Peptides against a protein of PDB entry 5EIB. Designs and how they scored, part 264

Target 1, 366 residues: chain A of PDB entry 5EIB
Amino acid sequence: VDLEPGTMDSVRSGPFGQIFRPDNFVFGQSGAGNNWAKGHYTEGAELVDSVLDVVRKESESCDCLQGFQLTHSLGGGTGSGMGTLLISKIREEYPDRIMNTFSVMPSPKVSDTVVEPYNATLSVHQLVENTDETYCIDNEALYDICFRTLKLTTPTYGDLNHLVSATMSGVTTCLRFPGQLNADLRKLAVNMVPFPRLHFFMPGFAPLTSRGSQQYRALTVPELTQQMFDSKNMMAACDPRHGRYLTVAAIFRGRMSMKEVDEQMLNVQNKNSSYFVEWIPNNVKTAVCDIPPRGLKMSATFIGNSTAIQELFKRISEQFTAMFRRKAFLHWYTGEGMDEMEFTEAESNMNDLVSEYQQYQDATAD
Target 2, 366 residues: chain A of PDB entry 5EIB as posed
Amino acid sequence: VDLEPGTMDSVRSGPFGQIFRPDNFVFGQSGAGNNWAKGHYTEGAELVDSVLDVVRKESESCDCLQGFQLTHSLGGGTGSGMGTLLISKIREEYPDRIMNTFSVMPSPKVSDTVVEPYNATLSVHQLVENTDETYSIDNEALYDICFRTLKLTTPTYGDLNHLVSATMSGVTTCLRFPGQLNADLRKLAVNMVPFPRLHFFMPGFAPLTSRGSQQYRALTVPELTQQMFDSKNMMAACDPRHGRYLTVAAIFRGRMSMKEVDEQMLNVQNKNSSYFVEWIPNNVKTAVCDIPPRGLKMSATFIGNSTAIQELFKRISEQFTAMFRRKAFLHWYTGEGMDEMEFTEAESNMNDLVSEYQQYQDATAD

## One batch from the design tools (peptide; made by RFdiffusion4, then SolubleMPNN)

Design b2_p24_8_s4 (from b2_p24_8, 17 letters changed)
Fold by OpenDDE base, seed 3:
Structure b2_p24_8_s4 (fold): chain B 366 residues (1-366), chain A 24 residues (1-24)
Amino acid sequence: as target 1 above (366 residues)
Amino acid sequence: MAEKKKKLAKELREHEKKVAESRK
């Protein structure tokens, strides 16, 4: 789905374009112009019913509909505005189904537009209320991984999207292979989300290896485990050492010893015990899938629900506040029918979310 | 056009609010 036709042509002409039904390509003509309000209230609102018709049709064809997965950018107008409109509409029609998102967070280091802080803040407000699980994929973290870890001198959107795809493949492993831990979206939510509003995850992936070093790297369970918990491998630009994990899931892929995985997972928890909340018992879940990713012998994917995610929201809030105090570009949003109060409400809700994470970070076992 | 957009946006917000209230 896009408000621009050219994106659909790119997907259709891509290496996997033929796996999608032609009728499932829903697109507009005018684009969102990187404006959340245009995506949510005008251009997106005109297109959303056509998308919902496709969603209904595909949902009816499912033997067992678990829920929905949306991948979108929070910096752009379509992914942010129309994406959150679509989430709201799907949530209304399917209130008993899981809403899962892969939400790409904007970064000043990888910025296409000046209004990204508005689009992100307005989107986060919607995601807090209307999603059950949100994987925070931060363009800043992706850029830093590409540059520092992968040794890419000039990271491209293609390089970033490769990390996104690897992460998405990793976190969905348990959903695609029956008999695993978190075998459905609801079980994942139950295991990962102890508090309904605190459903924002930091994903991580291992191995992350530069092309020049791939041939020299042994892939071992200890190395995967260590890298999976390393802040440098987090796809969200927050340091888990500045917060506490509420819950963690680790998904290993490849032929490995379950015993070795359990031993290494216990060791890493013990080494990082100060970074876990003490009042949530059994808050680390581990899954092993015998099927490796393509081109790897083994991998590990990390899903962390950490109070450190507040660093991401604080960054967005600071950028938002700096723009909003100047009333910069507000007329672009209000001209699409948005109320100025929606900015204040979105800012407030995001600040409340930050406060909630901080409260649980500071909570001690009584 | 601007008034129509504002009206539609208002109607959508009011609808979303009612739906959210019905889930509590």
Scores: peptide ipSAE 0.341, ipTM 0.895, DockQ to the pose 0.699
Fold by OpenDDE base, seed 4:
Structure b2_p24_8_s4 (fold): chain B 366 residues (1-366), chain A 24 residues (1-24)
Amino acid sequence: as target 1 above (366 residues)
Amino acid sequence: MAEKKKKLAKELREHEKKVAESRK
């Protein structure tokens, strides 16, 4: 789905364009112009019914519908505005189904779009209320990985999207292969989300590989485990050492000993015990899938529900506040039917979320 | 046109609030 036709043509003409049904390409003509309000209240609102018709058709064809997965950008107008509208509309029609998102967080290092903090804040407000699970894929972190770790002097969207794809493939492993931990979206939510509003995940992946260097690297289980818990391998620009893990899932892929995985996972927890909450028992879950990712002997994917994710929200909030205090570009949003109060409500709800994470970070076992 | 947009946005916000309340 897009409000611009050119994106759909690029997908259709791409190497995998033929795997999608032509009738499932829904697109507008005018675009959102990086405006959340255009995506949510105007251009997106005109298109949403056509998307819902496709969603209904595909849902009716499912033998067992678990829920929905949305991939969207929070910096743009379509992914942020129309994406959150679509979530709201799907949630109304399918209230008992899981809503999962892969939400790409904006960064000034990646995009010069000045209104991204508005789009992100307005989106986070919707995601707090209307999703069950949100993977925070932070363009800040992706850029830093590309530049610092992968030694790319000028990271491209192709380089960032490679990391996104690896992460998405990793976190969905349990959904795609039988007999795994978190084999369905509901089980993932039960294991990962102890508090309904605190459903924002910090994903991580090991090994980090560039598109140009898909060299078969032999890694060991200890190396994978160490890299997976390294802040430099996180796809969200947060340091786990500045917070506490509420819950963790680790997904190993490839032929390895379950015993060795369990030993290494226990060792990393013990070494990092100060960074876990002590009042949630058995808060680390491990899965091993014998099927490695393409081009790797083995990998590890991390899913962390950490209070350190507040660093991401604080960054967005600071950027939002710096613009909103100046009333910069507000007329672009209000001209699409938004109320200025919606900005204040969204900022407040995101600050409340930060406060909730901090409360659980500071909580001790009685 | 602006008043029509404001009306539609208000109706959608009211709808979204009802959806959010139904989940609590």
Scores: peptide ipSAE 0.330, ipTM 0.891, DockQ to the pose 0.779
Fold by OpenDDE base, seed 2:
Structure b2_p24_8_s4 (fold): chain B 366 residues (1-366), chain A 24 residues (1-24)
Amino acid sequence: as target 1 above (366 residues)
Amino acid sequence: MAEKKKKLAKELREHEKKVAESRK
């Protein structure tokens, strides 16, 4: 789905364009112009019913509909505005289904779009209310991984999207292969989300290795485990050491010893015990899938629900506040039918979320 | 045109609020 037709042509002409049904390409003629309000209330609102018709058709064709997965950016107008409109509408029609998102967070390091803080804040407000599981993929963290870990001098959107794709493949492993932990979206939610509003995950993927070092790197369970828990390997721009893990899932892929995985997972938890909450028993889940990802002998994917994610929301909130206090560009949103109160409601809800994470960070076992 | 957009946006917001309240 896009408000711009040119993106659909790019997908269709791509190496996998033929895997999608032609009728499932829904697109507008006029883009959102990086405006959440255009995506949500005008251009997106005109298109949403046609998307919902496709969603209904595909849902009816499912033998067992678990839920929905949306991949979108929060900085742009289409992914943010229309994406959250779709989430709201799907959630209304399918209240008992899991709403899962891969939400790409904007960063000033990657995009020059000045209104990204507005689009992100307005989107986060919708995600708090209408999603069950949100993977926070932060362009800042992806850029830093590409630059620092992968040793790419000038990271491209292609490089960032490669990390996103690897992560998405990793976190969906248990859904795609039988006999795994978290074999359905609901089980994942039960294991990962102890409190309904605290459903924002920090993903990570290992191995991440520079092209120059790849030939010299052994792929071992200890090395995967160590890299997966490294703060520099998180695909959300927050430091897990500044918070506490509520829950963790680790998904190993490839032929490896379950015993060795369990030993290394226990060792890393013990070494990092101060970074876990003590009052959630059995809050670390491990899965092993014998099927490696394409081109790797083994991998590990990390899913963390950490109170440190508040750093990401604080960054967005600070940028939002700095713009909103100046009433910068507000006329672009209000001209699409938004009320100024929607900005303050969204900011408030995001600040409440930050406060909730902080409360659980500071909570001790009585 | 601006008034029509405001009306549609208001109607959508009111709908979304009702849906959110119905889940509580």
Scores: peptide ipSAE 0.294, ipTM 0.876, DockQ to the pose 0.762
Fold by OpenDDE base, seed 1:
Structure b2_p24_8_s4 (fold): chain B 366 residues (1-366), chain A 24 residues (1-24)
Amino acid sequence: as target 1 above (366 residues)
Amino acid sequence: MAEKKKKLAKELREHEKKVAESRK
């Protein structure tokens, strides 16, 4: 789905364009112009019913519908505004189904779009209320991984999207292959979300290796385990050491010993015990899938629900506040029918979310 | 056009609020 036709043509002409049904391409003509309000109230609102018709059709064809998965950017107008509108509408029609998102967080290091803090804040407000699970894919973190870890001098959107795709493939492994852990979206939510509003995950992937060093790297379970818990491998721009993990899931892929995985997972938890809450029992879950990713012998994917994710929201909030205090660009949003109060409500709800994370960070076992 | 947009946006916001309240 897009409000611009050109993006859809790029998908159709791409190497995998044929995997999508032609009738499932829904697109607008005018775009959102990086404006959440255009995505949510005008251009997106005109298109949403056509998207819902496709969603209904595909849902009716499912033998066992678990839920929905949305991938969207929070910096743009379509992904943010129309994406959150779509989430709201789907959640209304399918209240018993899981709403899962891969939400790409904006970064000034990656995009010069000035209004991204508005689009992100307005989106986070919707995601807090209408999603069950949100993977925070932060362009800040992706850029830093590409530059520092992958040794890419000039990271491209292609390089960032490669990390996104690897992460998405990793976290969905248990849904796509036989496994004991998180075999469905609801089970994932039960394991990962102890508090309904605190459903924002920091994903991580291992191995992350520069092209120049790939040929010299042995992939071992201990190395994967260590890298997966390394703050430098997180796809969200927060340091887990500044917070506490509420829950963790680790998904290993490839031929490996379950015993070795369990031993290494125990070792890494013990080494990082100060960064876990002690009052949530069995808050680390591990899965192994015998099928490796393409081109790798093995991998590990991390899903963390950490109170450190508040650093990401604080960054967005600070950028938002700096613009909103000046009433910068507000006329672009109000001209699409928004009320200025919606900005204040969204800011407030995001700050409440930050406060909730802090509360659980500071909580001790009684 | 602007007044129509404002009206539609208001109606949608009011609807979304009602839906959110119905889930509590």
Scores: peptide ipSAE 0.363, ipTM 0.903, DockQ to the pose 0.761

## One batch from the design tools (peptide; made by RFdiffusion4, then SolubleMPNN)

Design b2_p25_1_s1 (from b2_p25_1, 17 letters changed)
Fold by OpenDDE base, seed 3:
Structure b2_p25_1_s1 (fold): chain B 366 residues (1-366), chain A 25 residues (1-25)
Amino acid sequence: as target 1 above (366 residues)
Amino acid sequence: GPSEEEWRERRERTREELERLRAKA
């Protein structure tokens, strides 16, 4: 789904374009112009019914519908505005199904779109209320991984998207292979989300290796475990050491010893015990899938529900507030039928979310 | 925001709910 036709042509012409049904390509003509309000109230609102028709058709064809997965950017107008509209509409129609998102957070390091803080804040407001699970994919973190870890001098969107794809494949492993922990979206939510509003995850992937070092790197369970918990491998721009993990899931792929995995997972928990809340028992879940990802002998994917994620929201909030105080570009949003009060409500809700994370971070075992 | 006592009650309720959910899974 896109408000721009050109993106659909890229998907169709891609190596996997033929796996998608032609009728499932829904697109507009005008785009959102990086405006959340165009995506949510005007251009997106005109297209959303056509998307919902496809969603219904595909949902009816499912033997057992668990829920929905949306991949979108919060910096643009389509992914943010129309994406959150779609989430809202799907939630209304399917209130008992899990809503899962992969939400790409904007960064000034990656994009020059000046209104990204508005689009992100308005989107987060919707995600807090209408999603059950949100993987926070931060463009800043992705850029830093590409530059620092992968040694890419000039990271491209292709490089960033490769990391996103690897992460998405990793976190969905348990859903795609039978007999695994978190075999469905609801079980994942139960294991990962102790508090309904605190459903924003910090993903990570291992191995992350530069092209020049790939041939020299031995892939071992200890190395995967160590890298997976490394702050530099987090795909959200926050430091886990500045917060506490509420819950963690680790998904290993490849032929490995379950005993070795359990030992290494215990070791890393013990080493990082100060970065976990002590009042949530058994808050680390581990899964092993014997099927490695393509091109790797083994991998590990990390899902962290950490109070450190508040750093991401604080960054967005600060940028938002700086723009909103100046009433910068507000007329672009209000001109699409949006009320200025919605900005204040979105800001308030995001600040409340930050406060909630901080309270749980400071909570001690009684 | 919630009082410390309200937070304690929320933590306890959440713990009980998580335990119930784990027992059903």
Scores: peptide ipSAE 0.017, ipTM 0.439, DockQ to the pose 0.014
Fold by OpenDDE base, seed 5:
Structure b2_p25_1_s1 (fold): chain B 366 residues (1-366), chain A 25 residues (1-25)
Amino acid sequence: as target 1 above (366 residues)
Amino acid sequence: GPSEEEWRERRERTREELERLRAKA
């Protein structure tokens, strides 16, 4: 789905364009112009019904519908505005189904869109209420991984999107292969989300290796485990050491010893015990899939529900507040039928979310 | 995708504008 036809043509003409049904391409003629309100109230609102018709059709064709997965950017107008509109509409029609998102967080290190803090804040407000699971993929973290870890001197959107793809593949492994932990979206939610509003995840993928060192790197379970829990490996720009893990899932792929995996997972928990809450029993889940990803002997995917995610929301909130206090660009949003109160409500809800994470970070076992 | 130079210019423009907004807030 896109409000710009050119983006859809690029997907359709791409190497994997044929994997999608032609009738499932829904697009507008007028883009959102990086404006959340255009995506949510005007251009996106005109298109949403046609998208819902496709969603209904595909849902009816499912033997067992678990839920929905949306991939979108929170910085742009289409992914943020129309994406959250779509989430709301789907939630209304399918209240008993899981809503999962891969939400790409904006960064001033990557984008030239000045109004991204507005789009992101308005989106987070919707995601808090209308999603069950949200993977936070931060363009800042992706850029830093590309530059520092992968040793790419000039990271591109292609390089960032490669990391996004690897992450998405990793976190969906248990859904795609039988006999795994978190074999369905609901089980994942039960294991990962102890409190309904605290459903924002820090993803990670290992191995991440520079091209120059790939030939010299041995892939071992200890190395995967170490890298997976490294703050520099997180695909959200948060340091887990500044918070506490509520829940963790680790998905290993490839031919490896389950005993070795269990030993390394126990060791990393013990080593990092101060970074886990003590009042959630059995809050670390491990799965092993014998099928490695393409081109790798083994991998590990990390899903962390950490109170450190508040750093991401604080960053967005600070940028939002700086703009909103000056009423900068507000006329672009209000001109599309948006009320200024919606900005205040969104800011308040995001700040409440930050406060909730902090509360649980400071909570002790009674 | 954009060239590195184009992306650098975009990032710089965004940072400058955000800094201006913060300084006036």
Scores: peptide ipSAE 0.000, ipTM 0.263, DockQ to the pose 0.018; fails the geometry check
Fold by OpenDDE base, seed 2:
Structure b2_p25_1_s1 (fold): chain B 366 residues (1-366), chain A 25 residues (1-25)
Amino acid sequence: as target 1 above (366 residues)
Amino acid sequence: GPSEEEWRERRERTREELERLRAKA
């Protein structure tokens, strides 16, 4: 789905374009112009019914519909505005199904779109209320991984998208292979989301290795475990050492000893016990899939529900506040039918979320 | 935001729910 036809043509003509049904390409003509309001109230609102018709058709064809997975950006107008509209409409029609998102957070290091803080804040407000699980994929963190860890001097969107795809493949492993921990979306939510509003995950992937160092790096369970818990491997721009993990899931892929995995996972928890809440027992879950990802002998994917994620929301909030105080570009949104109150409500809800994370961070076991 | 008492109750409920879910697994 896109409000621009060129994106759909690119997907259709791409290496995997034939895996999608032609009728499942739904697109507009005008685009959102990086405006959340155009995506949510005007251009996106005109297209959303056509998308819902496709969603209904595909849902009816499912033997067992678990829920929905949306991949979208929060900085643009289509992914943010229309994406959150679609989430809302799907939630209304399928209230008993899981809503899962891969939400790409904007970064000034990657995009020069000045209104990204508005689009992101307005989107986060919707995600807090209408999703069950949200993987926070931060372009800030992806850029830093590409630059620092992968030693790419000029990271491209292709480089960032490679990290995203590897992570998405990792976190969905349990859904795609039988006999795994978190074998369905609901079970994942039960294990990862102790509080309904605190459903924003910090993903990570290992191994991450520069091209020049690949030949010298051994892939071992201890190294995967160490790298997976390293702050530099987090795909959300927050330091887990500044917060506490509520819950963690680790998904290992490849031929390895379950005993060794369990030992290393226990060791990392013990070494980092101060970074876990003590009042959620057994809050680390581990899965092992014998099938490695393509091109790797083994990998590990990290899913963290950490109170440190508040750093990501604080960054967006600060940028939002700086623009909103000046009423910068506000007329672009109000001209599409938005009220200034919607901005204030979105800001308030995001600040409340930050406060909630902080309270759980400071909570002690009684 | 929630009071400290409300937060305590939320933590307790969550702990109990997690324990129940683990006992069923």
Scores: peptide ipSAE 0.020, ipTM 0.376, DockQ to the pose 0.013; fails the geometry check
Fold by OpenDDE base, seed 1:
Structure b2_p25_1_s1 (fold): chain B 366 residues (1-366), chain A 25 residues (1-25)
Amino acid sequence: as target 1 above (366 residues)
Amino acid sequence: GPSEEEWRERRERTREELERLRAKA
């Protein structure tokens, strides 16, 4: 789904364009112009019913509908505005189904779109209320991984999207292969989301290796485990050491010893015990899938629900506040039918979310 | 914001709920 036809044409012409049904391509003509309000109230609102028709059709074809997965950017107008509208509409129609998102967070390091903080804040407000689980994929973190870890001098969107794809493949492993931990979206939510509003995850992937070192790097369970828990491997731009994990899931792929995985997972938890909450029992889950990802002997994917994620929201909030206090560009949103109060409500809800994370971070087992 | 006592109650309720959900899964 897009409000611009050119994006759909790019997907259709791509290597995998043929895997999608032609009638499942729903697109507008005018785009959102990086304006959340255009995506949510005007251009997106005109298209949303057509998308819902497709969603209904595909849902009816499912033998067992677990829920929905949305991949979207929070910096743009379509992914943010129309994406959150779609989430709201789907939730209204399917209130008992899981809403999962892969939400790409904007970064000044990657995009020059000035209004991204507005779009992101308005989107987070919707995601807090209308999603059950959200993977936070931060363009800043992706850029830093590409530059620092992968040794890419000038990271491209292609490089960033490669990391996203690897991560998405990793976190969905248990959904795609039978007999795994978190084999369904609901079970994942139950395991990962102790508090309904605190459903924002830090994903991570291992191995992350520069092209120059790939040939020399042995892939071992200890190395994967260490890298997976390394703050530099998080796909969200926050340091887990500045917070506490509420819950963690680790998904290993490839032929490896389950015993070795369990030992390494225990070791890393013990080593990092100060970074876990002590009052959530069995808050680390591990899965092993014997099927490796393409081109790798083994991998590990990390899903962390950490109070450190508040750093991401604080960054967005600071950027938002700096613009909103000046009423910068507000006329672009109000002109689409938004009220200025919606900005204030979104800011407030995000700040409340940050406060909630902080309270649970500071919580000790009494 | 909520009092520390209210937060403690919320944590306890959530823990109990998580345990119930895990026992059913």
Scores: peptide ipSAE 0.022, ipTM 0.446, DockQ to the pose 0.014

